# Ledger of designs, part 11: peptides against a protein of PDB entry 5FRP

Target 1, 225 residues: chain A of PDB entry 5FRP
Amino acid sequence: VEWTESIPQIIATREDISKELNQALAKTFIDSDPRVRRTSVMIFNKVPVTEIWKNITNKAIYTSLLHLAREKHKEVRELCINTMAKFYSNSLNEIERTYQNKEIWEIIDTIPSTLYNLYYINDLNINEQVDSVIFEYLLPFEPDNDKRVHRLLTVLSHFDKKAFTSFFAFNARQIKISFAISKYIDFSKFLNNQESMSSSQGPIVMNKYNQTLQWLASGLSDSTK

## One batch from the design tools (peptide; made by RFdiffusion4, then SolubleMPNN)

Design b1_p9_4_s2 (from b1_p9_4, 6 letters changed)
Fold by OpenDDE base, seed 5:
Structure b1_p9_4_s2 (fold): chain B 225 residues (1-225), chain A 9 residues (1-9)
Amino acid sequence: as target 1 above (225 residues)
Amino acid sequence: LSEELNKLA
């Protein structure tokens, strides 16, 4: 753990990280101690993306990072999911695609697929997190149409079959959620009006309101778990 | 799910 914690500083200060160091770092991602794995993931959060690309050249490190998205340890997994999504976004924004870094990009370009494939685990907590990182990092708000389309195409261009299916399912779900939210708003407005509540439609709308809430809530994870 | 949503309409 202590050794791994020192790595960010080393990477930040040195441009010639040795092969041996990379090999050692690669081992930390598969360490039996979750604390070590966590610390390893944190390297990607603490070190500028440009420095990571420059100094971390062992492909096994990147593949191991992606693998941790399915980690059994909840905290490590959650950290990994956020980290890899952010790293992907930062890489797209800051790292030029060259011949020299092609092999690493081949791995990084699979991050979207890796994330979308997590939906197949059928865990509400994971689903919520993936939803979050999609909107924050993978497909962020972009007012420029060309940039937005380019990002979308970039994300989709490396999808495997399962990820693509998951993508469509996700979008379909979002539409449904949007509809439900719209109804929730309408019902809320109605119920906030005393005259409306006193009408014959009052009880009917209240029932629909409750059903809408129940439906929306069913898609949310238990925050206590 | 779609059926449930239709009930909300």
Scores: peptide ipSAE 0.010, ipTM 0.640, DockQ to the pose 0.060
Fold by OpenDDE base, seed 1:
Structure b1_p9_4_s2 (fold): chain B 225 residues (1-225), chain A 9 residues (1-9)
Amino acid sequence: as target 1 above (225 residues)
Amino acid sequence: LSEELNKLA
């Protein structure tokens, strides 16, 4: 743990990290101690993306990072999911594709697929987290059409079959949620009108309102868990 | 692994 904690400083101060250091760092990602793995993931959060790409050249490190997205330890997994999504976004924004870094990009380009595949675990907490990182890092709001399309194509270009399926399911769900929210608003407005509530439709709308709320709530994880 | 890392540092 202590060794791994020193790595961000080393990366920040040295232009080239030795092969030996890279190999040692790679081992920390598969360490039996979750604290070590956590600390290793944190390197990607503490060190600028440009410095990581410059100094971390061992492919095994990146592969291991992605693998931690499915590990058993909840805290490490959650950290990893956020970290890899952010790292992907930062890499797209700041790192040029060159011949020298091609092999690393081949791994990084699989991050979206890796994330979308997490939906198959069928865990509400994981699903919510993946939803969040998609909107924050993978497919952020972009008013420029060309940039938005380019980002989308980049994300999709390395999808496996399962990721595509998950992607479509996700989009379908979002449409449904949007519709439900719209109805929720309409029902709320109706119910807040005294004349409407006194009408024959009052009880009907109330029932629909409750059903809509229940449906919306069913997709949310328990914040206490 | 932690011990091995300490030997490298």
Scores: peptide ipSAE 0.016, ipTM 0.576, DockQ to the pose 0.014
Fold by OpenDDE base, seed 2:
Structure b1_p9_4_s2 (fold): chain B 225 residues (1-225), chain A 9 residues (1-9)
Amino acid sequence: as target 1 above (225 residues)
Amino acid sequence: LSEELNKLA
């Protein structure tokens, strides 16, 4: 653990990281101690993306990082999911594609597919986290249409079949959620009007309001767990 | 869930 904690500083101070160090670092991602694995993932959060690409050249490190998205240890998994999504976004923004880094990009380009495939685990906590990182890092709001389309195409270009299916399911769910929210607003406005509440439709709308809330809530994970 | 949502439409 202590050794791994020192790695960010080493990367920050040295331009060339030895092959031996890369090999040693690769082993920490598969260490039996979850604290070691966690610390290893944190390297990607503490070191600028440009420095990571320069100094971490062992492809096994990146592959291992992606595998931790399915880690059994909750804290490590959650950290990994956020980290890899952010790393993907930062890489797209800051790292040029060259002949030298092609092999690493081949791995990094699978991050979107890796994330979308997590929906098949059918865990509400994981789903919520994946939803969050998609909007924050993979497909963030972009007012420029060309940039937005380009990002979308980039994300989709390396999808496997399962990821595509998950993508469409995700979009369909978003439409449903949007509709439900709209109805929630409409019902709320109706119920806030005394004349409307006193009408024959009052009890009916109240029931629909409650159902809408229940549906919206059912899609959310328990924050206490 | 889909059926319930359809009832809200």
Scores: peptide ipSAE 0.011, ipTM 0.647, DockQ to the pose 0.064
Fold by OpenDDE base, seed 4:
Structure b1_p9_4_s2 (fold): chain B 225 residues (1-225), chain A 9 residues (1-9)
Amino acid sequence: as target 1 above (225 residues)
Amino acid sequence: LSEELNKLA
């Protein structure tokens, strides 16, 4: 743990990390202690993306990072999912594709597929987190049309079949959620009107309102778990 | 879920 905690400073001060350090760092990602694994993931959060690409040249580190998305330890997994999504976004924005970094990009380009494949675990907490990182990092709001389209194409260009299926399911679900929210708003407005509430439709709309809320709530993870 | 949403429409 202490060794791994020192790595961000080393990366920040050195132009290149030795092969031996890279190999040692790679081992920390598969360490039996979740604290070590967590600290290793945090390197990607503490060090600027440009410095990571410059100094971390061992592809095993990146592959190991991606594997932690399915980590048994919840905290490490959650951290990894956020970290890899953010790292992906930062890399796309700041790192040029060159011959020298091609092998690393081949790994990084699989991050979207890795994330979308997490939906098959059928865990509400994971689903919620993946939803969040998609909107925040993978496919963020971008007012520039060219940039937005380019990002979308980049994300999709390395999808496997399962990721595509998950992508379509995700989009379909978002449409349904949007519709439900719209209905929730409409029902709320109706119920807040005294005349409407006193009408024959009042009880009917109230029932629909409750059903809508229940449906929306059923898709949310338990915040206590 | 889809069926339930259809009932809300």
Scores: peptide ipSAE 0.011, ipTM 0.644, DockQ to the pose 0.063

Design b1_p9_4_s3 (from b1_p9_4, 6 letters changed)
Fold by OpenDDE base, seed 4:
Structure b1_p9_4_s3 (fold): chain B 225 residues (1-225), chain A 9 residues (1-9)
Amino acid sequence: as target 1 above (225 residues)
Amino acid sequence: LSKELEKLK
């Protein structure tokens, strides 16, 4: 843990990190101690993206980072998912594609697929997190049409078949949720009116309200778990 | 690893 914690400072102070250090760092990502793995992931959060690309040249490190998205340890996994999404976004924004970094980009370009494939785990907590990082990092709001399209195409261009399917499912779900929320609001307004509640439609709307609420709630993870 | 790190500093 202490060794790994020192890595950000080393990267910050050195222009070039040795092959040996990269190899040593690669081992920390697969360490049996989740604290070590966590600390390793944190390197990507503590060090600027440009410095990471410059100094972390061992592709195994990036591969290992992506693998941690399916980590059994919840805290490490959650950290990893946020980290890799942010790293992807920062890389797209700040790192030029060159011949020298091509191999690393080949790995980084799979981050969107890696994230969208997490939906197939069918875990509500993971789903919520993936939803969040998609909006925050993968496909953030972009008012410029060309940039928005370019980002979208970049994300989709490296999708595997499953990720592409997941993408459509995600979008469809958003539409459904939006519709449900709209109905929830309508029903709430109706039920807040005494005249409406006393009408023949009162019980019907109450039932629909409850069903809508239940449906919306079923899509949310239990924060206590 | 700590030893290796110190060596590389």
Scores: peptide ipSAE 0.011, ipTM 0.517, DockQ to the pose 0.012
Fold by OpenDDE base, seed 5:
Structure b1_p9_4_s3 (fold): chain B 225 residues (1-225), chain A 9 residues (1-9)
Amino acid sequence: as target 1 above (225 residues)
Amino acid sequence: LSKELEKLK
């Protein structure tokens, strides 16, 4: 643990990290102690993305990072999911695709697929987290149409079959949620009007409002399959 | 869920 905690400083100060150090670091990601694994993941949060790409050259490190998204230890898994999503976004924004880093990009480009595949675990907490990182890091708000489309295509271009299925299910769910939110707004406006509430339609809308709230409250629990 | 949403229409 202590050794791994020192790695961010080393990466930040050194132009080139030895092969031996990379090999040693790779081992920490598969350590039996979850504290060691957690600390290893934190390297990706503490070190600038450009420095990581420059100094971490062992492919096994990146592969292991992605694998931790499915590990049993909750804290490590949650940290990993957030970390890999952020790292993906930062990489797209800051790292150029070159011949030299092609092999690493082949791994990093699978992050979206890895994340979408987490929906198959059918865990509420995981689903909520994946939903969050999708909107925060994978497909963030982008007013420029060309940039938005390019990002979307980049994300999808490396999907496996299962990821595509999850993607479609996710989008279908989002449409349904959007509809429910729209109804919630309409019902809320109606219920806030005294004249409307005094009408014969008042009780009916109240019931629909309550049903909408109930559905929205349970919405995050819905399967993406 | 889809059935429930239809009730909201």
Scores: peptide ipSAE 0.007, ipTM 0.541, DockQ to the pose 0.061
Fold by OpenDDE base, seed 3:
Structure b1_p9_4_s3 (fold): chain B 225 residues (1-225), chain A 9 residues (1-9)
Amino acid sequence: as target 1 above (225 residues)
Amino acid sequence: LSKELEKLK
């Protein structure tokens, strides 16, 4: 753990990290101690993306990072999912595609597919996290249409079949959620009107309001678990 | 869930 914690500072101060250090770092991602794995993932959060690409050249490190998205330890998994999504976004924004970094890009380009495939686990907590990182890092709000389309095409260009299916399901779900929120607003407005509440529709709308809330809540994970 | 949502229309 202490050794791994020193790595960010080393990367920041040295222009060239030895092959030996890369090999040693690769081993920390598969360490049996979740604290070691966590610390290893944190390197990607503490070191600028440009320095990571420059100094971490062992492809096994990147592959191992992606595998941690499905590990058993919840905290490490969650950290990994956020980290890899952010790293993907930062890489797209700051790293040019060259012949020298092609092999690493081949791995990084699979991050969107890796994330979308997590929906098949059918875990509400994971689903919420994936939703979050999609909106924050994979497909963020972009006012420029050309940039937005380009990002979308980039994300989709490396999808496997399962990821595409998940993508379409995700989009369909968003439409449904949007509809439910709209209904929630409509029912809320109705219930706030005294004349409407006194009508024959009052009890009916109240029931629909409650059902809408229950449906919306059912899609959320329990923060206490 | 989709069927339940349709009932809210």
Scores: peptide ipSAE 0.008, ipTM 0.591, DockQ to the pose 0.065
Fold by OpenDDE base, seed 2:
Structure b1_p9_4_s3 (fold): chain B 225 residues (1-225), chain A 9 residues (1-9)
Amino acid sequence: as target 1 above (225 residues)
Amino acid sequence: LSKELEKLK
């Protein structure tokens, strides 16, 4: 743990990290101690993306990072998911594709697929997190249409079949959620009107309101778990 | 859940 904690400083201060250090760092991502794995993931959060690409040249490190997205330890997994999504976005924005970094990009380009494939685990907490990182990092809101489309095409260009299926399912779900929210608002307005509540439609709308609320809530993870 | 949502349309 202490050794791994020292790595960010080393990367920040040294332009040439030895092959031996890279090999040692690769081992920390698969260490039996979750604290070591956590600390290893945190390197990607503490070090600028440009410095990571420059100094971390062992492809096994990146592969191992992606593998931690399915890690059993909840805290490490959650950290990994956020980290890899952010790293992907930062890489797209700041790292040029060159011949020298091609092998690393081949791994990084699989991050979107890796994330979308997490929906198949069928865990509400994971689903919520993946939803969040998609909107924050993978497909962020971009007012420029050309940039937005380009980002979308980039993300989709390396999808496997499962990721595509998940992508379409996700989009369909978002439409449904949007519709439900719209109805929730309409029902709320209706129920706040005294004349409407006293009408024959009052009880009917109340029932629909409750159903809508229940449906919306069912898609959310329990924050206490 | 999908069926319930359809009833809200």
Scores: peptide ipSAE 0.008, ipTM 0.590, DockQ to the pose 0.064

Design b1_p9_4_s4 (from b1_p9_4, 5 letters changed)
Fold by OpenDDE base, seed 2:
Structure b1_p9_4_s4 (fold): chain B 225 residues (1-225), chain A 9 residues (1-9)
Amino acid sequence: as target 1 above (225 residues)
Amino acid sequence: LSEELKELS
């Protein structure tokens, strides 16, 4: 643990991380101790993306990072999912594609597919997290149409079949959520009007309001779990 | 869940 904690400082201060250090770091991602794995993932959060690409040249490190998305340890998994999504976005924004880094990009380009494939685990907490990182890092809001389309195409260009299926399902769900929110607003406005509440439609709308809330809530993970 | 939404429309 202490050794791994020192790695960010080493990466920041040294231009050339030795092959031996890369090999040692690769082993920490598969360490039996979750604390070691966590610390290893945190390297990607603490070190600038440009320095990571420069100094971490062992492909196994990147592959191992992606594998931690399916880690049994909840904290490590959650950290990994956020980390890889952010790392992907930062890499797209800051790292040029060259012949020298092509092999690493081949791994990094699979991050979107890796994340969308997590929906097949059918875990509400994981689903919520994946939803979050999609909007925050993979497909962030971009007012420029050309940039937005380019990002979308980049994300989709490396999807496997399962990821595409998840993508379509996700989009369909978002449309449904949008509709439900719209109805929630309409019903809320109706219920806030005393005349409307006293009408024959009052009880009917109240029932629909409650159903809408229940539906919206059912899509959210229980934060107490 | 999708069927319940249809009833809200």
Scores: peptide ipSAE 0.020, ipTM 0.718, DockQ to the pose 0.062
Fold by OpenDDE base, seed 1:
Structure b1_p9_4_s4 (fold): chain B 225 residues (1-225), chain A 9 residues (1-9)
Amino acid sequence: as target 1 above (225 residues)
Amino acid sequence: LSEELKELS
């Protein structure tokens, strides 16, 4: 643990990290101690993306990072999911594709697929986290059409069949949620009008309002768990 | 749940 905690500083100060250090770091990602694994993941959060790409050249490290998305240890898994999504986004924004880094990019390009495949675990907490990182890092809001299309194509171009299926399911769900929210707003406006509430439609809309809320809530995990 | 949403339309 202590050794791994020193790595961010080393990477930040040194231009060339030895092969031996890379090999040692690779081992920390598969360490039996979840604290070691956590610390290893944190390297990707503490070190600038450009420095990571420069100094971490062992592809096994990146592969191991992605594997931690399915980690049994909840804290490590959650950290990994956020970390890898952010790292993907930062890499797309800041790292050029070169001949030298092509093998690493081949791994990094699978991050979206890795994340979308997490939906098959069918865990509400994981689903919410994946939803969050998709909007924050994978497919963020982009007003520029060309950039938006390019990002989308980049994300989709490395999908496996399961990820692609999850992608469509996700989009379908978002449409449904959007519709439900729209109805929630409409019903709320109706219920806030005294004349409307006094009408024969009042009780009907109230019921629909409650159903809408229940449906929206059913898709959310318990924040206390 | 999907059927319930249809009823909200």
Scores: peptide ipSAE 0.020, ipTM 0.717, DockQ to the pose 0.060
Fold by OpenDDE base, seed 3:
Structure b1_p9_4_s4 (fold): chain B 225 residues (1-225), chain A 9 residues (1-9)
Amino acid sequence: as target 1 above (225 residues)
Amino acid sequence: LSEELKELS
């Protein structure tokens, strides 16, 4: 753990990280101690993306990072999912594709597919997290149409069949959520009107309001568990 | 749940 904690500083100060150091770092990602694995993932959060790409050249490290998305240890898994999504976004924004880094990009380009494939685990907590990182890192709001389309195409260009299926399912779900929110607003407005609430439609709308809330809530994980 | 949502429309 202590050794791994020192790595961010080393990467930041040294231009030439030895092959041996990379090999040693690769081993920490598969360490039996979840604390070691966690610390290893945190390297990607603490070190600038440009420095990571420059100094971490062992492809096994990147592959291992992606594998931790299915980690049994909840905290490590959650950290990994956020980290890899952010790293992907930062890489797209800051790292040029070259012949020298091609092999690493081949791995990094699979991050979107890796994330979308997590939906097949059928875990509400994982689903919620994947939803979050999609909006935050993979497909963020972009006012420039060309940039937005380019990002979308980039994300989709390396999807496997399962990821595509998940993508379409996700989008369909978002439309449904949007509709439900719209109804929630409408019902809320109705119920806030005294005349409307006193009408024959009052009880009916109240029931629909409650059903809408229940539906919206059913898609959320229990953060206490 | 999807069916319930349809009833709200």
Scores: peptide ipSAE 0.020, ipTM 0.721, DockQ to the pose 0.062
Fold by OpenDDE base, seed 4:
Structure b1_p9_4_s4 (fold): chain B 225 residues (1-225), chain A 9 residues (1-9)
Amino acid sequence: as target 1 above (225 residues)
Amino acid sequence: LSEELKELS
């Protein structure tokens, strides 16, 4: 743990990390101690993306990072999911594709697919987190049309079949959520009107309102778990 | 869930 905690500083200050150091770092991602694995993931959060790409050249490190998305330890997994999504976004924004970094990009380009494949685990907490990182990092709001389209194409260009299926399912769910929210708003407005509430439709709309809330709530993970 | 949403329409 202590050794791994020192790595961010080393990466930030050194122009080149030795092969041996890279190999040692790679081993920390598969360490039996979740604290070590966590600390290893944190390197990607603490070190600027440009420095990571410059100094971390061992493919195994990146591959291992991606594997932690399915780790047994919840905290490490959650951290990893956020980290890899952010790293992906930062890489797209700041790192040029060159011949030298091609092999690393081949791994990084699979991050979206890796994330979308997490939906098949069928865990509400994971689903919520994946939803979040998609909107925050993978497909963020971008006012520039060209940039937005380019990002979308980049994300999709490396999808496997399962990721595509998940992508479509995600989009379909978003449409449903949007519809439900719209209905929630409509019902709320109706119920806030005294005349409407006193009408024969009042009880009916109240029931629909409650059903809508229940449906929306059912899609949310329990924060206590 | 999809069926429930249809009932809300």
Scores: peptide ipSAE 0.020, ipTM 0.717, DockQ to the pose 0.063

Design b1_p9_5_s1 (from b1_p9_5, 4 letters changed)
Fold by OpenDDE base, seed 2:
Structure b1_p9_5_s1 (fold): chain B 225 residues (1-225), chain A 9 residues (1-9)
Amino acid sequence: as target 1 above (225 residues)
Amino acid sequence: SFFEFFDKF
């Protein structure tokens, strides 16, 4: 743990990290101690993306990072998912594609597929986290239409079949949620009016309101679990 | 273990 915690400082101070250090770092990602794995993932959060690409040249480190997205330890998994998504976004923005870094880019370009494939685990907490990182890092709000389309095409260009299926399901769900929220607001306004509540439509709208609330709530993870 | 690797150096 202490050694892994020193790695960010070493990367920041050394222009060229030795092959041996890269090999040692690769082993920390598969360590039996979850604290070691956690500390290893944190390197990607503590070190600037440009310095990571410069100094971490062992492709096994990046492959191992992607595998941790499905590990059993909740804290490490959650950290990995956030770190992976952020690292992908930062790499797209700051790292130029060259012949020298093509092998690393081949791995990094699979991050969107890796994340969208997590929906098949059918875990509400994981689903919520994946939803969050999609909006925050993969497909963030971009007012420029050309940039937005370019980002979308970049993300989709390396999708596997399962990721495409998840992508379409995600978008369909978002449309349904938007519609449900709109109806929830309409029903709430109706029920807040005493004259409307006393009308023949009052009980009908109350029922629809409750159904809408229940549907919206069913899509949320239990924060207590 | 990770520690055993560093003790060799």
Scores: peptide ipSAE 0.005, ipTM 0.473, DockQ to the pose 0.013
Fold by OpenDDE base, seed 1:
Structure b1_p9_5_s1 (fold): chain B 225 residues (1-225), chain A 9 residues (1-9)
Amino acid sequence: as target 1 above (225 residues)
Amino acid sequence: SFFEFFDKF
């Protein structure tokens, strides 16, 4: 743990990290101690993306990072999911594609697919986290249409078949949620009007309102779990 | 342990 915690400082101070250090770091990602794995993931959060790309050249480190998305240890997994999404976004924004870093980019380009494939676990907490990182890092709001389309195409260009399926399902769900919210608002407005509530439609709208709320609530992770 | 390996370097 202490050794791994020192790595960010080493990367920040050294222009070239030795092959040996990279090999040693690669081993920390598969360590039996979840604290070591956690600390290893934190390197990607503590060190600027440009310095990571410059100094971490062992592809096994990046591959191992992606594998931790399915980590049994909840804290490590959650940290990894956020870290890889952020790292992907930062890489797209700050790292140029060169011949020298091609092999690393081939791994990094699979991050979106890796994340979308987590939906198949069918865990509400994981789903919520994936939803969050998609909106925050993978497909953030971009007012420029060309940039937005370019980012979308970049994300999709490396999808596997399962990721595409998840992507379409996700989008369909978002549309349904949007529709449900719209109906919730309409029903709320109707029920807030005393004349409308006392009408023959009052009980019907109340029932639909409750159904809408239940549906919306069922799609939300229990914040208490 | 992995840590023992690093202490050797």
Scores: peptide ipSAE 0.006, ipTM 0.479, DockQ to the pose 0.014; fails the geometry check
Fold by OpenDDE base, seed 3:
Structure b1_p9_5_s1 (fold): chain B 225 residues (1-225), chain A 9 residues (1-9)
Amino acid sequence: as target 1 above (225 residues)
Amino acid sequence: SFFEFFDKF
């Protein structure tokens, strides 16, 4: 009987602790120290998605996470971009949409737009990272056609106009890259044949090969920068 | 620490 009477008080105490924790955590995302912000983002990587949704109920934390995608500190920004993309994917896979979590889902559903809008910064490092997280987390390879289409429609359903524009540009770029890689392979095969290389076409193909390489390289960031 | 709290989960 005494134990049963203590349960409501324990539950109430835990809820209070949860609220205080959420308030404290919300402040860390806007801390002036990048190390604090980094540590805050890492929570989303260390804690299972189900526990995040259960224990992090302050919507300001999620909004702040999304804002860090455009912050000045490179390391925190890069971590944030990877984290939010992964969190989005995990949420789609593991979290049910309910009335209680609707407000959080409204924020999480903007992650694809947030990521695609990063292309407008016109930074090669950011572009490469966004490309990577799109293939890894937003639109991963899925052999099941229905699942693949459903994921695509889910991602697109919350796009703003800018995100749609970036999406189409991304797809067009991928086609061009694919074509360039195909040509690179063809030219490489031609140049690896001694008879072909010694032919009148040899110098022409060599020039095209170099142009193709230059074009492909121009789209890649310098890993040393 | 905040981290010690989450490490318990």
Scores: peptide ipSAE 0.012, ipTM 0.607, DockQ to the pose 0.015
Fold by OpenDDE base, seed 4:
Structure b1_p9_5_s1 (fold): chain B 225 residues (1-225), chain A 9 residues (1-9)
Amino acid sequence: as target 1 above (225 residues)
Amino acid sequence: SFFEFFDKF
């Protein structure tokens, strides 16, 4: 753990990390101790993306990072999911594709598929997290239409079949959620009117309101977990 | 939370 915690400082101060250091770092991602794995993931959060790409040249490290998205240890998994999504976004924004970094990009380009494939685990907490990182990092709001389209195409260009299926399912769900929220607002406005609430439609709208709330709530993870 | 996410939009 302590050794791994020192790596960010080493990367920040040294332009060339030895092959041996990269190999040692690669081992920390598969360490039996979740704390070591966690600390390893944190390197990608603490070190600027440009420095990561410059100094971490062992492709096994990147592959191992992606594997931790399916980690059994919840904290490590959650950290990894956020980290890899952010790292992907930062890489797209800051790292030029060259011949020298092609092999690393081949791995990094699989991050979207890796994330979308997590929906098949059928865990509400994981689903919520994946939803969050999609909006925050994979497909963030971009006012420039060309940039937005380019990002979308980039994300989709490396999808496997399962990722595409998840992508379409996600979008369909988002549309449904949006519709449900719209209806929730409409019902709320109706019920906020005393005359409307006292009308013959009052009980009907109240029932629909409750159903809408239940549906929305069923898609959310338990806040206590 | 889901709501914190929407507050950013």
Scores: peptide ipSAE 0.000, ipTM 0.374, DockQ to the pose 0.037

